# Ledger of designs, part 134: peptides against a protein of PDB entry 1EMU

Target 1, 132 residues: chain A of PDB entry 1EMU
Amino acid sequence: PPYLKWAESLHSLLDDQDGISLFRTFLKQEGCADLLDFWFACTGFRKLEPCDSNEEKRLKLARAIYRKYILDNNGIVSRQTKPATKSFIKGCIMKQLIDPAMFDQAQTEIQATMEENTYPSFLKSDIYLEYT

## One batch from the design tools (peptide; made by RFdiffusion4, then SolubleMPNN)

Design b2_p30_2_s4 (from b2_p30_2, 11 letters changed)
Fold by OpenDDE base, seed 4:
Structure b2_p30_2_s4 (fold): chain B 132 residues (1-132), chain A 30 residues (1-30)
Amino acid sequence: as target 1 above (132 residues)
Amino acid sequence: KPLSELNFEELLEWYKKAGLDEVVKMFEES
């Protein structure tokens, strides 16, 4: 069943709507749902390919992601991303150089955080175990 | 996998079904 695949890899969990829902519920209880939300925000942002009609929307979206997750030094995403990574993103925003991959490094770092901490904890949580 | 096969609009609908409402809202309000 799908829940067994979730335990095999974070990738399998994040590719399953039911898995994401459970994982997010767990993360909310842990006060770190922003890790998951940011990860998906980055994925979605890359899907918005550059074009004349998307230019304004892409800039606004990049700014929103930056302000929500990166700018706040007390936020969980900010605490789990390297200063150089955050500085790069800030630079892109300030220069309005909105490349689809501008959040890739930050997403990688947040993914590593989930892999090493929250994902293993989720698999040991009552939320996951009761679902199985 | 599914995520890589979805375009932007399809992805947002997929996010809604996954319970990523706050992410979707951010995208829609931008």
Scores: peptide ipSAE 0.785, ipTM 0.966, DockQ to the pose 0.834
Fold by OpenDDE base, seed 1:
Structure b2_p30_2_s4 (fold): chain B 132 residues (1-132), chain A 30 residues (1-30)
Amino acid sequence: as target 1 above (132 residues)
Amino acid sequence: KPLSELNFEELLEWYKKAGLDEVVKMFEES
């Protein structure tokens, strides 16, 4: 069943709507749902291909992601991303150089955080175990 | 079904079904 695939890899979990729902519920009670939300925000941002008609939209979206997850020094995403990574993102926003890959490094760092901490904890959680 | 095969609009609908409402809201308001 799908729940066994979720335990095999974080990738399998993040490709399953039911798995994401359970994982997010777990992360919320741990006070770190922003890790997952940011990861998906980065994925979605990269899907928005640049064109002449969406430059403003892409800039606004980049700013929104930056403001919500990177700028707040007290946020879990900000605490789990390296200063150089955050500085790079800030630079992109300030210079309005909005490359689809501008959040890739931050996403990688947040993914590593989940892999090493919250994902293993989720597999040991009552939420996951009771679902199985 | 895999995320890699979804376009931007399809992805947002997929996010809704996954319960990523806050993320979707951010994208829709931009």
Scores: peptide ipSAE 0.787, ipTM 0.966, DockQ to the pose 0.872
Fold by OpenDDE base, seed 3:
Structure b2_p30_2_s4 (fold): chain B 132 residues (1-132), chain A 30 residues (1-30)
Amino acid sequence: as target 1 above (132 residues)
Amino acid sequence: KPLSELNFEELLEWYKKAGLDEVVKMFEES
């Protein structure tokens, strides 16, 4: 069943709507749902391929992601991303150089954070175990 | 189909079903 695949890799969990729903619920209880939300925000942003007609939309979206997750010094995403990474993102926003990959490094760092603690904790959580 | 194979619009709908409402809202408001 899918829940067994979730335990095999974070990637499997993040590719499953039911798994994501449960994982997000767990993360909310832990006060760190923003980790997951940011990860998917980055994925979504990268999916929005640049073209002449969507430059403004991409810029607005990049700014929104930046303000929501990176700029918030009290946020877990901000705390779990390197200063240089955050500075790079800020620079992209300020210069309006909005490359689809501008959040990749930050996403990688947040993914590592999840891999190292929240994901393993989820697999030991009541919410996951009761689901199984 | 897997997440990686979805286009942007499909992805947002996929996100809704996954409960990523806050993310979707951010995208829609941008």
Scores: peptide ipSAE 0.787, ipTM 0.966, DockQ to the pose 0.885
Fold by OpenDDE base, seed 2:
Structure b2_p30_2_s4 (fold): chain B 132 residues (1-132), chain A 30 residues (1-30)
Amino acid sequence: as target 1 above (132 residues)
Amino acid sequence: KPLSELNFEELLEWYKKAGLDEVVKMFEES
């Protein structure tokens, strides 16, 4: 069943709507749902390819992601991303140079955080075990 | 991977079904 695949890799979990829903519920209880939300925000942002009609939208979206997850030093995403990574993102925002890949490094760092900490804990949680 | 095969509009609907409401809201308000 799908829940067994979720235990084999974080990738399998993040490709499953039901798995994401359970994992997010767990993360909310741990006070770190922003890790998952940020990861998907980065994925969605990268999917929005630049064109003449969406330049303003892409800039606004990049700013929103930056303000919500990166700028606040007390946020879990900010605490789990390297200063150089955050500085690069800030630079892109300030210069209004909005490349689809501008959040890739930050997404990689947050993914590593989940794989090393919250994902293993989720597999030991009552939420996951009760689902099995 | 299912996500890689979705266009942007389909991805947002996919996010809604996954419970990523706050992320979708951010995208829709931008």
Scores: peptide ipSAE 0.786, ipTM 0.966, DockQ to the pose 0.787

Design b2_p30_3_s1 (from b2_p30_3, 14 letters changed)
Fold by OpenDDE base, seed 4:
Structure b2_p30_3_s1 (fold): chain B 132 residues (1-132), chain A 30 residues (1-30)
Amino acid sequence: as target 1 above (132 residues)
Amino acid sequence: SALEELESMTDEEIDKIIDEIISEEIATKK
């Protein structure tokens, strides 16, 4: 069953809508749902191919991600990303150079945080164990 | 300026934009 694959890798968990729902519920209880939301926002952003028709939309989305997750010094995403990574993103926003990969390093760092902390905790949680 | 455009966005507008992209991404999953 899918829940067994969720225990094998975070990637498998995040490729399943049921897995995502359970994991997000767990993260909300832990006060760190922004980790997952940021991760999905970055993935969605990267999939938007640059072109003349969506340039303004992509820029606005990049600004939104930056303000909500990177600029907020009290947020968990900001606390779990390195200063150099945040500075790079700020530079892209200010220069209006929004390459599809501009959030890749930040996403990698947040993914590592989930891999090392919240994901293992989820697999030991009542939410997951009762589902199995 | 870029800074002015960034500062002019409301929290509600930001949340709407982000919620949209997250929902679209999750909807692609099985």
Scores: peptide ipSAE 0.757, ipTM 0.958, DockQ to the pose 0.980
Fold by OpenDDE base, seed 3:
Structure b2_p30_3_s1 (fold): chain B 132 residues (1-132), chain A 30 residues (1-30)
Amino acid sequence: as target 1 above (132 residues)
Amino acid sequence: SALEELESMTDEEIDKIIDEIISEEIATKK
């Protein structure tokens, strides 16, 4: 069953809507749902191909991601990303150089945080175990 | 300016934009 695959890799968990739902519920209880939301926001952003028709939309989305997760010093995403990474993102925003990969390093760092902490905890949680 | 545009965005607008992209991405999953 799918829940067994979720225990094999975070990637498998995040590729399943049911898995995502359970994991997000768990993260909300832990006060760190922003980790997952940021991760998905970055993925969605990266998939938007630059073109004349969506330039402003991509810029606005990049700004939103930056303001919500990177600029907020009290947020868990900001606390779990390196200063150099945040500075790079800020630079992109200020220069309006919105490359599809501009959040890749931050996403990698947040993914590592989940891999090392919240994902293992989820697999030991009542939410996951009761689902199995 | 870029800074002015950044500062002019409301929390409601930001949340809407973020929720939209997240929902779209999750919707692509099985």
Scores: peptide ipSAE 0.756, ipTM 0.957, DockQ to the pose 0.984
Fold by OpenDDE base, seed 2:
Structure b2_p30_3_s1 (fold): chain B 132 residues (1-132), chain A 30 residues (1-30)
Amino acid sequence: as target 1 above (132 residues)
Amino acid sequence: SALEELESMTDEEIDKIIDEIISEEIATKK
């Protein structure tokens, strides 16, 4: 069953809508749902092909991600990303150079945070164990 | 300026934009 795959890798968990739902519920209880939301926002952003028709939308989305997750010094995403990574993103925003890969390093760092902390905890949580 | 545009965005607008992209991404999953 799918829940066994979720325990094998975070990738499998994040590739399943049911898994995502349970994991997000757990993260909300832990006060760190922003980790997952940021991760998906970055993935969605990267998939947007740069072109004249969506330039404004991509820029606006990049700004939104930056303001909500990177600029907020009290947020968990900001606390779990390196200063150099945040500085690079700020530079892209200020220069209006919106490359599809501009959040890749930050996403990698947040993914590592989930892998090392919240994902293992989720697999030991009542939410997951009661589902199995 | 870039800074002015950044500061002019409301929290509600930001949440809407981010919610949209997240929902679209999750919808692609099985």
Scores: peptide ipSAE 0.756, ipTM 0.957, DockQ to the pose 0.985
Fold by OpenDDE base, seed 5:
Structure b2_p30_3_s1 (fold): chain B 132 residues (1-132), chain A 30 residues (1-30)
Amino acid sequence: as target 1 above (132 residues)
Amino acid sequence: SALEELESMTDEEIDKIIDEIISEEIATKK
């Protein structure tokens, strides 16, 4: 069953809408749903191919991600990303150099945080165990 | 300027943009 695959890898969990829903609910209870939301926002952003028709959309999205997750010093995403990574993103925003990969390092760092902390905790949580 | 544009965005606008991209991405999953 799918829930067994979720325990095998975070990737499997995040490829399943039911898994995502349960994991996000858990993260909300832990006060760290922004980790997952940021991760998906970065993935969605990276998939937007640069072109004349979506330039404004990509710029606004990049600004939104930066403002919500990176600039907020009290947010969990900001606390779990390195200063150099945040500085790089700020530079891209200020220079309006919106490369599809501009959030890759930050996404990697947040993914590592989930792998090391919230994902293992989720697998031990009542919400997951009761689902199984 | 870039800074002015960044500061002019409201929390509501930011949340709407982010929610849209997240929803679209999750919708591609199984």
Scores: peptide ipSAE 0.756, ipTM 0.957, DockQ to the pose 0.985

Design b2_p30_3_s2 (from b2_p30_3, 16 letters changed)
Fold by OpenDDE base, seed 4:
Structure b2_p30_3_s2 (fold): chain B 132 residues (1-132), chain A 30 residues (1-30)
Amino acid sequence: as target 1 above (132 residues)
Amino acid sequence: SALEELNSMTEEEIDEIIDEIVQEEISTKK
């Protein structure tokens, strides 16, 4: 069953809508749902192909991700990303150089945070265990 | 300027943009 695959890898969990729903509920209770939202925002952003018709839209999205998660020093995403990573993103925003991969390093760091902390805790949570 | 454009966005607008991309991405999952 899918819930067994969720325990094998975070990637499997994040590739399943039911898994995402349960994990997000857990993260909300832990006050760190922004980790997951940021991760999906980065993935969605990277999938947007640069072209003349969506240039402004991509720039606005990049700005939104930056302001909500990177610039907010009180946010969990900001606290779990390295200064050099945040500085690079800021540079892209200020120079309006919006490469599809500009959030990749930050996403990797947030993914590592989930792998090391919230994901293992989720597998031990009542939410997950009651589902199994 | 880039800074002016960044500062002109409201929190409500930012949340809407983020919600849209997040939901769009999740909707692609099985």
Scores: peptide ipSAE 0.773, ipTM 0.961, DockQ to the pose 0.944
Fold by OpenDDE base, seed 5:
Structure b2_p30_3_s2 (fold): chain B 132 residues (1-132), chain A 30 residues (1-30)
Amino acid sequence: as target 1 above (132 residues)
Amino acid sequence: SALEELNSMTEEEIDEIIDEIVQEEISTKK
């Protein structure tokens, strides 16, 4: 069943809407749902291929991700990303150089944070165990 | 300028933009 696959990898959990829903509920209780939202925002952003008709839209989205998650020094995403990574993103925003991969390093770091902390805790949580 | 455009965005607008892209991605999953 899907819940067994969720325990085998975070990737499997994040590919299932039921898994995402349970995990997000858990993260909200822990005050760190921004980790997951940021991860999905980065994925969605990367899928938007640059073209003349969507440059402004992509720039606006990049700005939104930056302001909400990177610039907020009190936020969980900012605290779990390296200064050099945040500086790189800031540079892209200020120079308006919006490469589809500009958030890749930050997404990787946040994914590692989830892998090491919240994901294992989720698998031991009442939310997950009661679902199984 | 880039800084002016960045500062002109409201928190409400930012949240709407983020919510849209996040929900779009989640909706593509099984």
Scores: peptide ipSAE 0.774, ipTM 0.961, DockQ to the pose 0.947
Fold by OpenDDE base, seed 3:
Parts: sequence; C-alpha cells; structure tokens
Structure b2_p30_3_s2 (fold): chain B 132 residues (1-132), chain A 30 residues (1-30)
Amino acid sequence: as target 1 above (132 residues)
Amino acid sequence: SALEELNSMTEEEIDEIIDEIVQEEISTKK
C-alpha cells in the first residue's frame, strides 16, 4: 500500500496527495508546516519558465517566497537555511534577476532538514501509525 | 524600486500567492 512507500523515501511521500496531507497535518502540529509549503513553492516556482508574459508573475512569486520564508528571521525556513543562501536570494530579488533556479539551494537545505528531522519523526508519529 | 515593491506587498497578498502555488503543485500529485 502507498503508506509503505511513504516510509521508503520522502520523495514517495511528497508524490502522494494523501501522504502530503498527513505529513502537513503532522508538521502543523509541530509548528513546521512552512518547511513543506516552502518546498512546494520552490518547485512550483522553478517550473515557471521565463517569458515576457509571466515575468511579472514570476517576480511577484519570488518576492512572496522571499518575504514569507527567507526574510522572516523567526521562521523555521530562515533558521534552517544558510546565511550565504539567504544572501544570494536577497541579491536576486534586489537585482530583479529571477532565475528559475534561484531557490534551488534553499530548497535543498530545507529538504535536508525534513529528511533529518521531521520526516523520520512523522514515520514514528501517531498520525502515521494510526493510518497504517 | 525593488525594495519598495517588496515592502508594498501585504501579508494577505503574500499568503494568497503562496497558497496558490502550493495548491497548484500539490494538485498535480497522485
């Protein structure tokens, strides 16, 4: 069943809407839902290919991601991303150089955080175990 | 300026933008 695949890899969990729902609920309880939302926001952002018609949309989205997760010093995403990574993103925003890959390093760092902490905890949580 | 545009965004607007992209991405999953 799908829940067994979720335990095999974070990737499998994040490819399943049911898995995402349970994981997000767990993260909310832990005050860490921003990790997941940021991860998906970065993925969605990267998929937007630069063109004349979506330039403003991409810039607006990049700004939103930056303000919501990177600039917020009290946020878990900010705390779990390296200063150099955040500085790079800030530079892109300030220079309006909105490359599709501008959040890649931050996403990688947040993914590592989930892999090392919240994902393993989720697999030991009541919400997951009761589902199985 | 870039800074002015950044500062002009409201928290509500930011949340809406984030919610949209997150929901869109999740909706593509099985």
Scores: peptide ipSAE 0.770, ipTM 0.960, DockQ to the pose 0.951
Fold by OpenDDE base, seed 2:
Structure b2_p30_3_s2 (fold): chain B 132 residues (1-132), chain A 30 residues (1-30)
Amino acid sequence: as target 1 above (132 residues)
Amino acid sequence: SALEELNSMTEEEIDEIIDEIVQEEISTKK
């Protein structure tokens, strides 16, 4: 069953809507749902190929991600991303150079945070164990 | 300017933008 695959890798968990739902519920209880939302936002952003028709959308999205997750020093995403990574993103925003890969490093760092902390905790949580 | 545009965005607008892209991505999953 899918729940067994979720325990094998975070990738499997994040590729399943049911898995995502349970994991997000867990993260909300832990006060760190922003980790997951940021991760998905970065993925969605990267998929938007630059062109004249979506330039405004891409720019607004980049700004939104920056404002919500990077600029907020009290947020968990900001606390789990390195200063150099955040500085690079800020530079892109200020220069209005919106490359599809501009959040890749930050996403990698947040993914590592989930792999090392929240994902293992989720697998030990009542939410997951009761589902199995 | 870039800074002016950044500062003009409201938290509500930001949340809507983020919610849209997140839900779009999740909807592509099995």
Scores: peptide ipSAE 0.773, ipTM 0.960, DockQ to the pose 0.950

Design b2_p30_3_s3 (from b2_p30_3, 14 letters changed)
Fold by OpenDDE base, seed 2:
Structure b2_p30_3_s3 (fold): chain B 132 residues (1-132), chain A 30 residues (1-30)
Amino acid sequence: as target 1 above (132 residues)
Amino acid sequence: SALEELESMTDEEIDKIIDEIVSEEISTKK
């Protein structure tokens, strides 16, 4: 069953809507749902092909991600990303150079945070164990 | 300027933008 695959890799968990739902519920209880939302926001952003028709939308999305997750020094995403990574993103925003890969390093760092902390905890949580 | 545009965005607008992209991405999953 799918829940067994969720325990084998974070990738499998994040590729399943049911898994995502349970994991997000767990993260909300832990006060760190922003980790997951940021991760998906970065993925969605990267998939947007740069062109004249979506330039404004891509820029606005990049600004939103930056404001909500990177600029907020009290947020968990900001606390779990390196200063150099945040500085690079700020530079892209200020220069209005919005490359599809501009959040890749930050996403990698947040993914590592989930892999090392919240994902293992989720697999030991009542939410997951009661589902199985 | 870039800074002015950044500062003019409201929290509500930001949350809406983020919610949209996150929901769209999750909807592509099985």
Scores: peptide ipSAE 0.772, ipTM 0.959, DockQ to the pose 0.953
Fold by OpenDDE base, seed 4:
Structure b2_p30_3_s3 (fold): chain B 132 residues (1-132), chain A 30 residues (1-30)
Amino acid sequence: as target 1 above (132 residues)
Amino acid sequence: SALEELESMTDEEIDKIIDEIVSEEISTKK
């Protein structure tokens, strides 16, 4: 069953809507749902191919991601991303150079945070164990 | 300026933009 795949890798968990729903519920209880939302926002952003028709939309989305998760020093995403990574993103925003890969390093760092902390905790949680 | 455009966005507008992209991405999953 799918829940067994979720225990094998975070990637499998994040590719399943049921898995995402349970994991997000767990993260909300832990006060760190922003980790997951940021991760999906970065993935969605990267999939938007640059072109003349969506330039303004992509820029506005990048600004939103930056303001909500990177600029907020009290947020969990900001606390779990390195200063150099945040500075790079700020530079892209200020220069209006929004390459599809501009959030890749930040996403990698947040993914590592989930892999090392919240994901293992989720697999030991009542939410997951009662589902199995 | 870039800074002015960034500062002009409201929290509500930002939340809507983020919610849209996150929901769209999750909807692509099985």
Scores: peptide ipSAE 0.772, ipTM 0.959, DockQ to the pose 0.947
Fold by OpenDDE base, seed 3:
Structure b2_p30_3_s3 (fold): chain B 132 residues (1-132), chain A 30 residues (1-30)
Amino acid sequence: as target 1 above (132 residues)
Amino acid sequence: SALEELESMTDEEIDKIIDEIVSEEISTKK
């Protein structure tokens, strides 16, 4: 069943709507749902190919991601990303150089945080175990 | 300016933008 695949890799968990739902519920209880939302926001952003018709939309989305997760020093995403990574993103925003890959390093760092902490904890949680 | 545009965005607007992109991405999953 799918829940067994979720225990094999975070990627499998994040590729399943049911898995995502349970994991997000768990993260909300832990006060760190922003990790997951940021991760998906970065993925969605990267998939938007630059073109004349979506330039402003992409810029606004990048700004939103930056303001909500990177600029907020009290947020878990900001606390779990490297200063150099945040500085790079800030530079992109200020220069309006919105490359599809501009959040890749930050996403990698947040993914590592989940892999090392919240994902293992989720697999030991009542939410996951009661589902199995 | 870029800074002015950044500062002019409301929390509500930001949350809507984030919610949209996150929901869209999750909807692509099985």
Scores: peptide ipSAE 0.772, ipTM 0.959, DockQ to the pose 0.953
Fold by OpenDDE base, seed 5:
Structure b2_p30_3_s3 (fold): chain B 132 residues (1-132), chain A 30 residues (1-30)
Amino acid sequence: as target 1 above (132 residues)
Amino acid sequence: SALEELESMTDEEIDKIIDEIVSEEISTKK
């Protein structure tokens, strides 16, 4: 069953809408749902191919991600990303150099945070265990 | 300027933008 695959890898969990729903609920209870939302926002952003028709959309999205997750020093995403990574993103925003990969390092760091902390905790949580 | 554009965005606008991209991405999953 799918819930067994979720326990095998975070990738499997994040590739299943039911798994995502349960994990997000757990993260909300832990006050760290921003980790997951940021991760998906970065993935969605990277998939947007640069072109004349979506330049403004990509720029606004990059600004939104930066403002919500990187600039907020009290947010969990900001606390779990390295200063150099945040500085790089800031530079891209200020220079309006919106490369599809500009959030890759930050996404990697947040993914590592989930792998090391919230994902293992989720597998031990009542919400997951009661689902199984 | 870039800074002015960044500062002009409201929290509501930001949340809508983020919600849209996140929901679209999740909708592509199984």
Scores: peptide ipSAE 0.772, ipTM 0.959, DockQ to the pose 0.953

Design b2_p30_3_s4 (from b2_p30_3, 11 letters changed)
Fold by OpenDDE base, seed 3:
Structure b2_p30_3_s4 (fold): chain B 132 residues (1-132), chain A 30 residues (1-30)
Amino acid sequence: as target 1 above (132 residues)
Amino acid sequence: SALEELESMTDEEIDELINEIVSEEIATKK
């Protein structure tokens, strides 16, 4: 069943709407749902192909991601990303150079955070175990 | 300026943008 695949890799968990729902519920209880939301925001952002018709929209979305997760020093995403990574993103925002991959390094760092902490904890949680 | 545009965004607007992109991405999953 799908829940067994979720235990094999974070990728499998994040590729399943039911898995995402359970994991997000768990993260909310742990006060760190922003990790997951940021991860998906980065993925969604990267998929937006630059063109004349969506340039302003992409810029606005990049600004939103930056302000909510990177600029907020009290946020878990900011605390779990490297200063150099955050500085790079800031530079892109200030220069209005919005490359689809501009959040890739930050996403990688947040993914590592989930892999090392919240994902393993989720697999030991009542939410997951009661689902199995 | 870029800084002014960044500072002018409201929390509500930011949350709407984030919620939209996150929900759309999750909706692509099986």
Scores: peptide ipSAE 0.783, ipTM 0.962, DockQ to the pose 0.981
Fold by OpenDDE base, seed 4:
Structure b2_p30_3_s4 (fold): chain B 132 residues (1-132), chain A 30 residues (1-30)
Amino acid sequence: as target 1 above (132 residues)
Amino acid sequence: SALEELESMTDEEIDELINEIVSEEIATKK
């Protein structure tokens, strides 16, 4: 069953809507749902290919991601991303150089945070164990 | 300026943009 695959890798968990739902519920209880939302926002953003018709939309979205998760020093995403990574993103925003990969390093760092902390905790949680 | 545009965005507008992209991405999953 899918829940067994979720225990094998975070990737499997994040590729399943049921898995995502359970994991997000867990993260909300832990006060760190922003980790998951940021991760998906970065993935969605990277899929948007630059073109003249979506330039303004992509810029607005990049600004939104930056202000919501990177600029907020009290947020968990900001606390779990390195200063150099945040500075790079800020530079892209200020220069209006919106490359699809501009959030890749930040996403990698947040993914590592989930892999090392929240994902293992989820697999030991009542939410997951009672589902199995 | 870039800074002015960043500061002019409301929290509601930001949340709408984030919710849209996150929901769309999750909807692509099985």
Scores: peptide ipSAE 0.785, ipTM 0.963, DockQ to the pose 0.980
Fold by OpenDDE base, seed 1:
Structure b2_p30_3_s4 (fold): chain B 132 residues (1-132), chain A 30 residues (1-30)
Amino acid sequence: as target 1 above (132 residues)
Amino acid sequence: SALEELESMTDEEIDELINEIVSEEIATKK
């Protein structure tokens, strides 16, 4: 069943709506749901093809992601991303150079955080274990 | 300026944009 695949990889968990729902519930209880939301925001952002018609929209979304997760020094995403990574993103925003991959490094770092901490904890949580 | 545009965004607007992209992405999953 899907829940067994969720235990095999974070990728499998994040590729399943039921898995995402349970994991997000867990993260909310831990006060770190922003990790997951940021991860999905980055993925969604990267999928947007840049063109003249959506340039302003992409810029606005990039600004939103930056303001919400990177600029907030009190946020868990900011605390779990390296200064150089945040500086690079800031540079993109200020220069209005919005490449689809501009959040890739930050997403990688947040993914690593989840892999090393929250994901293993989730698999030991009552939420997951009671589901199985 | 870029800084002014960044600072002019409201928390509500930001959350709306984030919620939209996150929801859309999750909706693509099985």
Scores: peptide ipSAE 0.784, ipTM 0.963, DockQ to the pose 0.979
Fold by OpenDDE base, seed 2:
Structure b2_p30_3_s4 (fold): chain B 132 residues (1-132), chain A 30 residues (1-30)
Amino acid sequence: as target 1 above (132 residues)
Amino acid sequence: SALEELESMTDEEIDELINEIVSEEIATKK
């Protein structure tokens, strides 16, 4: 069953709507749902191909991601991203150079945080174990 | 300026943009 694959890799968990739902519920209880939302925001953002028709929308979305997760010094995403990574993103925003890959490094760092901490904890949680 | 545009965005607008992209991405999953 799918829940067994969720325990084998974070990738499998994040590729399943049921898995995502359970994991997000767990993260909300832990006060760190922003990790997951940021990860998906980065993925969705990267899929938006630059063109004249969506330039303003992409810029606005990049600004939103930056303000919500990177600029908030008290947020878990900000605390789990390197200063150089945040500085690079800031540079892109200020220069209005919005490359689809501009959040890739930050996403990688947040993914590592989940892999090392919240994902293992989720697999030991009552939410997951009671589902199995 | 870029800074002015960044500062003019409201929390509500930001959350709306984030919720939209996140929900759309999750909806692509099985």
Scores: peptide ipSAE 0.784, ipTM 0.963, DockQ to the pose 0.981

